Peptides against a protein of PDB entry 7K3S. Designs and how they scored, part 22

Target 1, 60 residues: chain A of PDB entry 7K3S
Amino acid sequence: MEELSGKPLSYAEKEKLKEKLAFLKKEYSRTLARLQRAKRAEKAKNSKKAIEDGVPQPEA

## One batch from the design tools (peptide; made by RFdiffusion4, then SolubleMPNN)

Design b2_p14_2_s4 (from b2_p14_2, 4 letters changed)
Fold by OpenDDE base, seed 2:
Structure b2_p14_2_s4 (fold): chain B 60 residues (1-60), chain A 14 residues (1-14)
Amino acid sequence: as target 1 above (60 residues)
Amino acid sequence: EKEAEERLKEYLEK
């Protein structure tokens, strides 16, 4: 059992971890933007339903 | 690659 616990990360290992962190931040931002778009679309649907239910249908 | 991930986990668990 090499005690991984005591050695400092190599330069190459640190750069790989930075790349993974940058990727995860990008995917998080993409997912967050999608969620915010979905919430805006839901609010717009609810507002349209509230307007349609409040317009008296003209009696034909 | 796995070694760097394992060491990152060990660092987050301390």
Scores: peptide ipSAE 0.157, ipTM 0.725, DockQ to the pose 0.232
Fold by OpenDDE base, seed 1:
Structure b2_p14_2_s4 (fold): chain B 60 residues (1-60), chain A 14 residues (1-14)
Amino acid sequence: as target 1 above (60 residues)
Amino acid sequence: EKEAEERLKEYLEK
């Protein structure tokens, strides 16, 4: 019998942990949305560069 | 799971 020798978290400690978990989930979602926007912006830049490198500059 | 809860508790006690 492994005694669960951890003192049971009080109601207040459990609520504090839930608030921190909710905060971390929010920051994770925010970071994921930033990463997805960055990946979309990279694709848009690479498409513009492929058009500029493909135009022979007219010799002036 | 318990080890992650203990690490989180130690981070909260500092």
Scores: peptide ipSAE 0.155, ipTM 0.725, DockQ to the pose 0.095
Fold by OpenDDE base, seed 5:
Structure b2_p14_2_s4 (fold): chain B 60 residues (1-60), chain A 14 residues (1-14)
Amino acid sequence: as target 1 above (60 residues)
Amino acid sequence: EKEAEERLKEYLEK
């Protein structure tokens, strides 16, 4: 049984891991927000086409 | 903050 008693991470190592985690969470949130915006934009384009196809052209 | 982000990018690109 290898004693996975990994030396307790120093305060500096813990802070470095927190910074890494904060960065990854920020990039994840940015990517998710972009994806959600793209999905909303597609729905808005489809809704505009449905409105334009439903307006009777005024006969001249 | 930016320096930690750069070090993380360099770590993920290796």
Scores: peptide ipSAE 0.107, ipTM 0.717, DockQ to the pose 0.226
Fold by OpenDDE base, seed 4:
Formats: sequence, structure tokens, C-alpha cells
Structure b2_p14_2_s4 (fold): chain B 60 residues (1-60), chain A 14 residues (1-14)
Amino acid sequence: as target 1 above (60 residues)
Amino acid sequence: EKEAEERLKEYLEK
């Protein structure tokens, strides 16, 4: 039994950890949203190339 | 390992 006898975190240490966790969750969510947008943009580019290769550009 | 996660959760909820 590893004694999880880590010194009880002070109230101030707990609040600092809560703040750090909130920051990390925000940065994770921002990064995930960027990744999802990038993946959507890549799919849209690949679909546009498939349309451009399959649609004869109107000679006008 | 789970006890450390539960303890961390308890510290974050208080």
C-alpha cells in the first residue's frame, strides 16, 4: 500500500490546481476544434479536386 | 492508480 500520504493540499494549492486544469481543458478544446476544422478542410479539398477532375471546365 | 484519481477528483470537487 503506497501511502498516498502526500501532504494535504492547502486550499490555495487546490485552487491553483483547479485553475491549471481549467486552462489545460480550454487549450485541449481549442486544439481539438482546430484539428476537426483541418480534417474537414482536407476532405473539402479532396472533394473539390474530384469534382474539378470530373467536370470538364466549360470552355467559355 | 484509481485511488489517486478518486482522491484528485475529491480535491477538485471540494
Scores: peptide ipSAE 0.148, ipTM 0.712, DockQ to the pose 0.059

Design b2_p14_3_s1 (from b2_p14_3, 6 letters changed)
Fold by OpenDDE base, seed 2:
Structure b2_p14_3_s1 (fold): chain B 60 residues (1-60), chain A 14 residues (1-14)
Amino acid sequence: as target 1 above (60 residues)
Amino acid sequence: KEIELAKKLAKEEE
């Protein structure tokens, strides 16, 4: 069993790691929200194309 | 500010 011989992190190092983790969680959620908007926009474009290809233009 | 803090922390581990 390799002892994870990490010196016990100081209180200040633990607080800095908590701040870093909170920041990374915020950036992850922001990126996920952008991805979800992009997927919704793509579905909305594909549904418009499916409606446009399904209407026979009235021959004049 | 938070990205700069993360960069400072990564330099304190070298």
Scores: peptide ipSAE 0.118, ipTM 0.736, DockQ to the pose 0.098
Fold by OpenDDE base, seed 1:
Formats: C-alpha cells, sequence, structure tokens
Structure b2_p14_3_s1 (fold): chain B 60 residues (1-60), chain A 14 residues (1-14)
C-alpha cells in the first residue's frame, strides 16, 4: 500500500478543492453546450442547402 | 476569481 506521503488536506484546502471542482464542472457543461450548438448550426446549414437543391419547380 | 484560486492551490502543492 503506497502511503500517499501527502499531509492530510486541511478543511480550507478541501473547500478550495470543492470550489475548483464546481468551477471545472461548470466550464465542462458550458463547453459541451457550445459544441452541441455548433453541431446543430452545421446541420441547419446543410439542411437549408439540401432543400434549395431538392425542390422540383412546378413546370407550368 | 476561480482561476486565481486554482493558481494559488497549485503553488501551495509545490
Amino acid sequence: as target 1 above (60 residues)
Amino acid sequence: KEIELAKKLAKEEE
């Protein structure tokens, strides 16, 4: 068993680590939402191009 | 503030 040769984290260090983890989770969620928005915007651009090439003009 | 906190913590571990 490797004794983790680190001094036990103080209460203040544990709270700072929780704050860091909460921040990283928030930034991860923000980045994921940006990625999902970018993928939706790309699909919307490709769908608009497919509709413009795919309407048979009604011959009069 | 959160980025500055993360930098302070990294320096306390060195």
Scores: peptide ipSAE 0.131, ipTM 0.743, DockQ to the pose 0.091
Fold by OpenDDE base, seed 4:
Structure b2_p14_3_s1 (fold): chain B 60 residues (1-60), chain A 14 residues (1-14)
Amino acid sequence: as target 1 above (60 residues)
Amino acid sequence: KEIELAKKLAKEEE
């Protein structure tokens, strides 16, 4: 068993890891919101195309 | 700013 004999993190190092984690959670949430928007936009495009293919264009 | 500060600290631990 390799002892993870890392020195106990100082208070300052722990606070810095909390800041890094908060930043990563924010970027994750931003990326997830972009993905959800892209999926909604794709569904809206597919629904519009299904209406366009189902309406006989009136001959001029 | 947060990414740049995280990179500075990772270099001080090396």
Scores: peptide ipSAE 0.110, ipTM 0.730, DockQ to the pose 0.103
Fold by OpenDDE base, seed 3:
Parts: sequence; structure tokens; C-alpha cells
Structure b2_p14_3_s1 (fold): chain B 60 residues (1-60), chain A 14 residues (1-14)
Amino acid sequence: as target 1 above (60 residues)
Amino acid sequence: KEIELAKKLAKEEE
């Protein structure tokens, strides 16, 4: 059994660890939202191209 | 700022 022989985290160290964890969770959620938006945008581009390949573009 | 504070705290534990 590895004794968790780390000194007990002070109240201040625990609060700083909570702040770090909250920041990391926020950046994770932001990155996940960007990834989900990118996947939706790619699917929407692919569906628009499938409709556009069926309609003759008016020559400008 | 949060990453820099995180690096300072990690360096005080060495």
C-alpha cells in the first residue's frame, strides 16, 4: 500500500485545486462545444453540397 | 494567470 505520505493539503491549497479543476472543466466544455459545432458545420456543408450538385448554378 | 499561479504552487512543493 503506497502511503499517500503527502502532507495534508491546507485549506488554501484545496481551494486552489478546486479553482484549477473548475478552470479545466470550463476549458474541456469549451473545447467539446467547439468540436460538436465543427461536426455539425461539416455535416451541414456536406448536406448543402449534396443539394447544390443537383441544381445548375446560374452563370454570373 | 491561473496557469502561472499553478506553476508557482507546483514549484513551492519541490
Scores: peptide ipSAE 0.116, ipTM 0.732, DockQ to the pose 0.120

Design b2_p14_3_s2 (from b2_p14_3, 5 letters changed)
Fold by OpenDDE base, seed 2:
Structure b2_p14_3_s2 (fold): chain B 60 residues (1-60), chain A 14 residues (1-14)
Amino acid sequence: as target 1 above (60 residues)
Amino acid sequence: EEIELARELAKEEE
């Protein structure tokens, strides 16, 4: 077992890593919200197409 | 600010 003999991170390095993790979590949440909005918009487009292809226009 | 911090942290890893 290679001990991950990384020198113990300084207090400053640990705070920088916490800031990086907080930023990455924020950007992940923002990206996820955009993806969920896009999926909802796609489902709404597909439901409209299913209604337009399902009405035989009565030839008058 | 946060994007600039992330770019600065990425330069310290090189």
Scores: peptide ipSAE 0.124, ipTM 0.760, DockQ to the pose 0.094
Fold by OpenDDE base, seed 4:
Structure b2_p14_3_s2 (fold): chain B 60 residues (1-60), chain A 14 residues (1-14)
Amino acid sequence: as target 1 above (60 residues)
Amino acid sequence: EEIELARELAKEEE
């Protein structure tokens, strides 16, 4: 067991670490939501193209 | 602000 031989973090250092963790969790959730939205939009575009390539447009 | 705080904390860990 490596002893965590660091001095106990001050109250101020613990609050700064909590703020950093809250920020990182927020940015992770934002990035994940953006990625999921992009993946849904790509699937919706591919489904529209598969319908347009599968239906001969009536030549006028 | 939040990004600057995260950079300052990364320098205190070196």
Scores: peptide ipSAE 0.138, ipTM 0.768, DockQ to the pose 0.099
Fold by OpenDDE base, seed 1:
Structure b2_p14_3_s2 (fold): chain B 60 residues (1-60), chain A 14 residues (1-14)
Amino acid sequence: as target 1 above (60 residues)
Amino acid sequence: EEIELARELAKEEE
């Protein structure tokens, strides 16, 4: 266990970690939006296939 | 490590 006797982060190092955290939050949100879009597109493809296969769609 | 990765990310945003 390296002792976290780390020198206190400078103001500049703290601001750089905030910038990194903001970037990672943006990329996380972008990835979640992509995943949600993919799940919606998969549902729409399955609904189209069920119509093509003559399976009665449950009325909405 | 975490500060070095923050420096590398700063070079990718330029």
Scores: peptide ipSAE 0.151, ipTM 0.781, DockQ to the pose 0.214
Fold by OpenDDE base, seed 3:
Structure b2_p14_3_s2 (fold): chain B 60 residues (1-60), chain A 14 residues (1-14)
Amino acid sequence: as target 1 above (60 residues)
Amino acid sequence: EEIELARELAKEEE
């Protein structure tokens, strides 16, 4: 068992780490939401193109 | 602020 004999983190170091973790979780959630939106938009474009290829566009 | 805090923490680990 490798003792995590790291010096006991001060209260201030623990709060800084909590803030860093909160920021990283926020950026992760933002990136994940963007990725999920992009995947939904791609599926919606592919579905719209499959419907549009079945309807003769009226020539303008 | 959060980027500066992350840079300060990275300097305390060196």
Scores: peptide ipSAE 0.143, ipTM 0.767, DockQ to the pose 0.116

Design b2_p14_3_s3 (from b2_p14_3, 6 letters changed)
Fold by OpenDDE base, seed 4:
Structure b2_p14_3_s3 (fold): chain B 60 residues (1-60), chain A 14 residues (1-14)
Amino acid sequence: as target 1 above (60 residues)
Amino acid sequence: ELIELARELAEKEE
């Protein structure tokens, strides 16, 4: 068992690490929400193209 | 700020 020979983090260092983790979780959630929005927008564009390619334009 | 604080913490663990 490798001794986790790291000196016990001070209370202040633990609080800074918690703040960093909270920030990273927030940025992850924002990025995930953007990705999910992009995927929904792509599906909506592909559905519009499938309608435009499947409707014979009435020759005027 | 939070990224800089995170570098300063990593540099103190070496």
Scores: peptide ipSAE 0.135, ipTM 0.756, DockQ to the pose 0.095
Fold by OpenDDE base, seed 3:
Structure b2_p14_3_s3 (fold): chain B 60 residues (1-60), chain A 14 residues (1-14)
Amino acid sequence: as target 1 above (60 residues)
Amino acid sequence: ELIELARELAEKEE
């Protein structure tokens, strides 16, 4: 058993670590939401291209 | 390390 021989975190250090973890969780969730939106937008573009490739474009 | 990075994040919110 590795003794977690780190000095016991002060109350202030624990609260600051909680704030950092909350921030990192928020940025993770934001990044995940962006990635999910990008994947949905890519799927929507690919489905639109599959429909447009089946319709003769009116020549201008 | 993680505590120092938590201090730097605090100083950027001031």
Scores: peptide ipSAE 0.143, ipTM 0.770, DockQ to the pose 0.342
Fold by OpenDDE base, seed 2:
Structure b2_p14_3_s3 (fold): chain B 60 residues (1-60), chain A 14 residues (1-14)
Amino acid sequence: as target 1 above (60 residues)
Amino acid sequence: ELIELARELAEKEE
């Protein structure tokens, strides 16, 4: 069992890691919100196609 | 800034 005896991070290193984690959480949330918007837009496009393929054009 | 600080931290672990 290799002890992960990483030298105890200094207070400054721990604060920098906390800042990095906060940044990564923000970028994750931003990316997730973009993905959720894209999925909603895709569902809205697929529902429009299902309506266009289901209306018999009245032959005039 | 935050990406550079993360590189400087990774370079200190070698």
Scores: peptide ipSAE 0.137, ipTM 0.759, DockQ to the pose 0.090
Fold by OpenDDE base, seed 1:
Structure b2_p14_3_s3 (fold): chain B 60 residues (1-60), chain A 14 residues (1-14)
Amino acid sequence: as target 1 above (60 residues)
Amino acid sequence: ELIELARELAEKEE
């Protein structure tokens, strides 16, 4: 049995670890939302360029 | 703050 040679984290150390994990989860979610927004904006830019090149203006 | 608290926790485990 490998002695998991770590003193059991104190209550305060466990709470600090939970706060760190909550922060990292928030920053991950924010970064993922930014990436998804950037991908949608790129698709919208490419779609506008395809509409501008592909719609014959009706001569009225 | 949270990054410093994370260093202080890692340094106590060495």
Scores: peptide ipSAE 0.145, ipTM 0.764, DockQ to the pose 0.090

Design b2_p14_3_s4 (from b2_p14_3, 5 letters changed)
Fold by OpenDDE base, seed 4:
Structure b2_p14_3_s4 (fold): chain B 60 residues (1-60), chain A 14 residues (1-14)
Amino acid sequence: as target 1 above (60 residues)
Amino acid sequence: EEIELARKLAEEEE
């Protein structure tokens, strides 16, 4: 067992760490939502191209 | 602001 041989964090250091963790969780969730939206948009574009490439447009 | 606080805190951990 490596003794956690660090002095106990002050109240101020604990609050700073909580703020950092809250920020990182927010940015992670934002990035994940952006990635999921991008993947959905790509699938929707590929499905439109597969329909357009599989139906001969009536030559006028 | 939040990004600068996170940077300062990372520099205090080195």
Scores: peptide ipSAE 0.136, ipTM 0.775, DockQ to the pose 0.101
Fold by OpenDDE base, seed 3:
Structure b2_p14_3_s4 (fold): chain B 60 residues (1-60), chain A 14 residues (1-14)
Amino acid sequence: as target 1 above (60 residues)
Amino acid sequence: EEIELARKLAEEEE
């Protein structure tokens, strides 16, 4: 059993790590939401193109 | 503010 006998983190070090974790969780959630939006937009473009290829566009 | 906090947190890890 490797004793995680790292020096006990001070209160300040624990709060700093909580702030870092909160920031990283926010950036992760932002990146995930962007990725999910991009995947939805790609599916919507592919579905729109499949509908548009079935309808003769009126020549303007 | 959050980007500056992230920069300060990275500079204190060097």
Scores: peptide ipSAE 0.111, ipTM 0.756, DockQ to the pose 0.141
Fold by OpenDDE base, seed 5:
Structure b2_p14_3_s4 (fold): chain B 60 residues (1-60), chain A 14 residues (1-14)
Amino acid sequence: as target 1 above (60 residues)
Amino acid sequence: EEIELARKLAEEEE
């Protein structure tokens, strides 16, 4: 770790870091979209179950 | 490909 803290990154190393950053941003966005979809699906499932169980939904 | 690039970059930092 200490040998890189003083050397200017080559053009190739900078491009590799940009590619790594682009990958991590893509995987973050994919994971976030999956989480948001799961939360929406859970709300829809709970809503369907409340109707099936005869529980009056609170009018919003 | 992207995971292998990340591995190669980690091996260059060791």
Scores: peptide ipSAE 0.155, ipTM 0.778, DockQ to the pose 0.074
Fold by OpenDDE base, seed 2:
Structure b2_p14_3_s4 (fold): chain B 60 residues (1-60), chain A 14 residues (1-14)
Amino acid sequence: as target 1 above (60 residues)
Amino acid sequence: EEIELARKLAEEEE
């Protein structure tokens, strides 16, 4: 078992890591919200195509 | 600000 012989992080290093984690969580949430919006927009485009391909125009 | 902090933290890890 390699002991994770990392010197105990200073108080300042722990606060810097908390700030980095808070930032990464914010950017993850922003990216996830964009992805969910894109997936909803794609589903809405695919549902419109299924309606346009399913109406035989009556030739008058 | 937060992006610049993340860059400074990445430069301190090299």
Scores: peptide ipSAE 0.128, ipTM 0.768, DockQ to the pose 0.095

Design b2_p14_4_s1 (from b2_p14_4, 4 letters changed)
Fold by OpenDDE base, seed 5:
Structure b2_p14_4_s1 (fold): chain B 60 residues (1-60), chain A 14 residues (1-14)
Amino acid sequence: as target 1 above (60 residues)
Amino acid sequence: EEEEALKKLEEYLK
């Protein structure tokens, strides 16, 4: 176990890492929301196709 | 897994 006995990060270095972490959390949440929306849109397309294939056209 | 890694980093930065 190499002790990462790195010098204690300065307050400014910690704040810079917190900013990077906040950015990464924001990009992760945006990507996750996009993925969830895409999955919902795919289910909605499949459900519409199942309804259109099941409606008998009224004979004129 | 990614959320747990983010939590560990947040705890280290406190």
Scores: peptide ipSAE 0.176, ipTM 0.760, DockQ to the pose 0.063
Fold by OpenDDE base, seed 3:
Structure b2_p14_4_s1 (fold): chain B 60 residues (1-60), chain A 14 residues (1-14)
Amino acid sequence: as target 1 above (60 residues)
Amino acid sequence: EEEEALKKLEEYLK
């Protein structure tokens, strides 16, 4: 492996890194959105249980 | 390869 640890990055290498960074940011955003959705779903389940325990559901 | 790509990213951001 050439030790690239001191060479100025070529334009192509910079663009490749920008692409990798954009991909990583996309995957981060996707993961964060999933986590936030899961947290909202858990809160909604807990809120529904609290409503069911506190309000007699009108039997249809 | 990932560590090298991260080092390059750090160099690009300097």
Scores: peptide ipSAE 0.175, ipTM 0.750, DockQ to the pose 0.082
Fold by OpenDDE base, seed 4:
Structure b2_p14_4_s1 (fold): chain B 60 residues (1-60), chain A 14 residues (1-14)
Amino acid sequence: as target 1 above (60 residues)
Amino acid sequence: EEEEALKKLEEYLK
């Protein structure tokens, strides 16, 4: 087994990885918020359609 | 799962 005991990351390399991780977390949170909004919108469309199909259209 | 993986990675980078 090659020990992936790669050289210990320098302080500067760790800080750069922390910055990349913070960016990745921000993009993850943004994507998750979009997904949750999409799921809510789908549920709202399905509920509206169920109401429209279940309410007898007023006879003209 | 992804949030836990990100948290573990933050702990490793401390």
Scores: peptide ipSAE 0.175, ipTM 0.759, DockQ to the pose 0.063
Fold by OpenDDE base, seed 1:
Structure b2_p14_4_s1 (fold): chain B 60 residues (1-60), chain A 14 residues (1-14)
Amino acid sequence: as target 1 above (60 residues)
Amino acid sequence: EEEEALKKLEEYLK
């Protein structure tokens, strides 16, 4: 019988870990939203520059 | 399964 070799987490420890997980998910979502804004801004900058420089945009 | 995920999270947060 494999003894579940980890001390059972108390209810309070589980709730604390759930709170930490919720915080990490929030920070992940914030970072992802920043990355998506940065990528959109970079695309807009490159598009404006290519129009100004007369460089044909690669057709997607 | 939930307890193993919580243990992995505890290890990651040390």
Scores: peptide ipSAE 0.164, ipTM 0.758, DockQ to the pose 0.097

Design b2_p14_4_s2 (from b2_p14_4, 5 letters changed)
Fold by OpenDDE base, seed 4:
Structure b2_p14_4_s2 (fold): chain B 60 residues (1-60), chain A 14 residues (1-14)
Amino acid sequence: as target 1 above (60 residues)
Amino acid sequence: EEEEALKRLEEYLK
């Protein structure tokens, strides 16, 4: 068992890690929101094509 | 396992 006997983090090191974790959680949430938006946009494009293929173009 | 690891990290950072 590797003893994680690293020196106990100082108060300042703990605060710096809290700040990094908060930043990473924010970037994760931003990336997830972009992915969800992209997935909705892809579904909307596929649904629009299905409607356009199902509407007989008015013969001019 | 991942949620427990995150919880332990949050406790260590308190």
Scores: peptide ipSAE 0.174, ipTM 0.741, DockQ to the pose 0.058
Fold by OpenDDE base, seed 1:
Structure b2_p14_4_s2 (fold): chain B 60 residues (1-60), chain A 14 residues (1-14)
Amino acid sequence: as target 1 above (60 residues)
Amino acid sequence: EEEEALKRLEEYLK
């Protein structure tokens, strides 16, 4: 049995770390959703500008 | 495995 090298974490420490991880995952998901909205908005503005300026859209 | 992952998370969150 390989002894897990380190001081065993208490139940309370494990729960606190799980709460921190859940918070970080929530903030990551929120940031990702903002990035995806920004990318969609950028594509929409560039497509609208390309139509207005008569510039050929880059092939999909 | 879970304990090592939690330990690495503790080190990252110091």
Scores: peptide ipSAE 0.178, ipTM 0.768, DockQ to the pose 0.102
Fold by OpenDDE base, seed 2:
Structure b2_p14_4_s2 (fold): chain B 60 residues (1-60), chain A 14 residues (1-14)
Amino acid sequence: as target 1 above (60 residues)
Amino acid sequence: EEEEALKRLEEYLK
């Protein structure tokens, strides 16, 4: 059990760290959701291109 | 390791 070899944080310092942690978790979740949306959009573009390349253009 | 460190931090902040 590594003793956290620091002075105990005051109540105000703990609340400030809780606020920072909540902010960082929110920004992480936002970034992850953006990345997942981008990946889904890329897959949808690749699927649309594969359908368009598979239709023989009628020779005029 | 990172998820466990975050859990320990949350417990210390309670």
Scores: peptide ipSAE 0.184, ipTM 0.751, DockQ to the pose 0.062
Fold by OpenDDE base, seed 3:
Structure b2_p14_4_s2 (fold): chain B 60 residues (1-60), chain A 14 residues (1-14)
Amino acid sequence: as target 1 above (60 residues)
Amino acid sequence: EEEEALKRLEEYLK
């Protein structure tokens, strides 16, 4: 265990670090949700293309 | 400073 060569964190510093951790957890969850949506969207696009390549698209 | 704050947080959460 590297002993933290530092002053014990004040209550305010601890709360600020908890807020930072909560923010990081939120950003992680947001990023994960984006990744999962992207993966689902890619699968949906590939499935749509596979259907559209099998049917004559109406010329616009 | 941010890395030290993260290390401090990790140890405070142990």
Scores: peptide ipSAE 0.182, ipTM 0.753, DockQ to the pose 0.153

Design b2_p14_4_s3 (from b2_p14_4 with E11K)
Fold by OpenDDE base, seed 4:
Structure b2_p14_4_s3 (fold): chain B 60 residues (1-60), chain A 14 residues (1-14)
Amino acid sequence: as target 1 above (60 residues)
Amino acid sequence: EEEEAEEKLKKYLE
């Protein structure tokens, strides 16, 4: 077992890595929120179409 | 364990 006793990250390298991780977590959360909004919009379109097809158009 | 996780994360962020 090669101990991946990698050189201990300097304090500056650890802080840079934490910053990159925080950025990635933020972008992931933004992407998930966008995906959830898109899925809600799709369901709302499908439900509106089902209502429009089931409501008799008022005879003009 | 935390140090190995930091090294793995470094390889994905390079």
Scores: peptide ipSAE 0.171, ipTM 0.751, DockQ to the pose 0.088
Fold by OpenDDE base, seed 3:
Structure b2_p14_4_s3 (fold): chain B 60 residues (1-60), chain A 14 residues (1-14)
Amino acid sequence: as target 1 above (60 residues)
Amino acid sequence: EEEEAEEKLKKYLE
């Protein structure tokens, strides 16, 4: 763990970092939810297509 | 101040 060898963060810098971290966590969660939704939608379209085309789905 | 805070934030993400 690199010790943050720097001047102690001001209150304003700490609040700005907390805001940026909260934003990044939100964007991460949003991106993860989109990815999971896309994967579910892909499985659903592939399963529908497999039923329509009579082709067995490859087990993932 | 914002640039220094971003550089500090970048070090926490590495």
Scores: peptide ipSAE 0.163, ipTM 0.743, DockQ to the pose 0.108
Fold by OpenDDE base, seed 5:
Structure b2_p14_4_s3 (fold): chain B 60 residues (1-60), chain A 14 residues (1-14)
Amino acid sequence: as target 1 above (60 residues)
Amino acid sequence: EEEEAEEKLKKYLE
């Protein structure tokens, strides 16, 4: 077991790491929400095509 | 366990 005899992180270093983690979690959540929206939009486009092909135009 | 995780994280976030 390598003794990770790292100097105890200062309060400022710990807060900087927490800030970086919070940023990464935010960007991950934004990307995930975009992906989920894209998947829903694709499903909605496929459903609209199925409705347009199934409506007989009323002959005037 | 938490200290080892903080030090590993420091190496990737510098």
Scores: peptide ipSAE 0.167, ipTM 0.746, DockQ to the pose 0.084
Fold by OpenDDE base, seed 1:
Structure b2_p14_4_s3 (fold): chain B 60 residues (1-60), chain A 14 residues (1-14)
Amino acid sequence: as target 1 above (60 residues)
Amino acid sequence: EEEEAEEKLKKYLE
């Protein structure tokens, strides 16, 4: 493993790291948005079930 | 690797 730990990164290495970080931040935000939608959908299902169980059917 | 890359990036881009 090249001990790059102390050498100044080249311009190309810096740009490659920026690109990687931008990609990872994008995929992270996309994953969080999916998780938040899933949690909202679960709450909406639980709320619909509570409304359906709480509406007295009109006695015919 | 990502955390080390972020630390390296901060050190060289600030």
Scores: peptide ipSAE 0.168, ipTM 0.761, DockQ to the pose 0.128

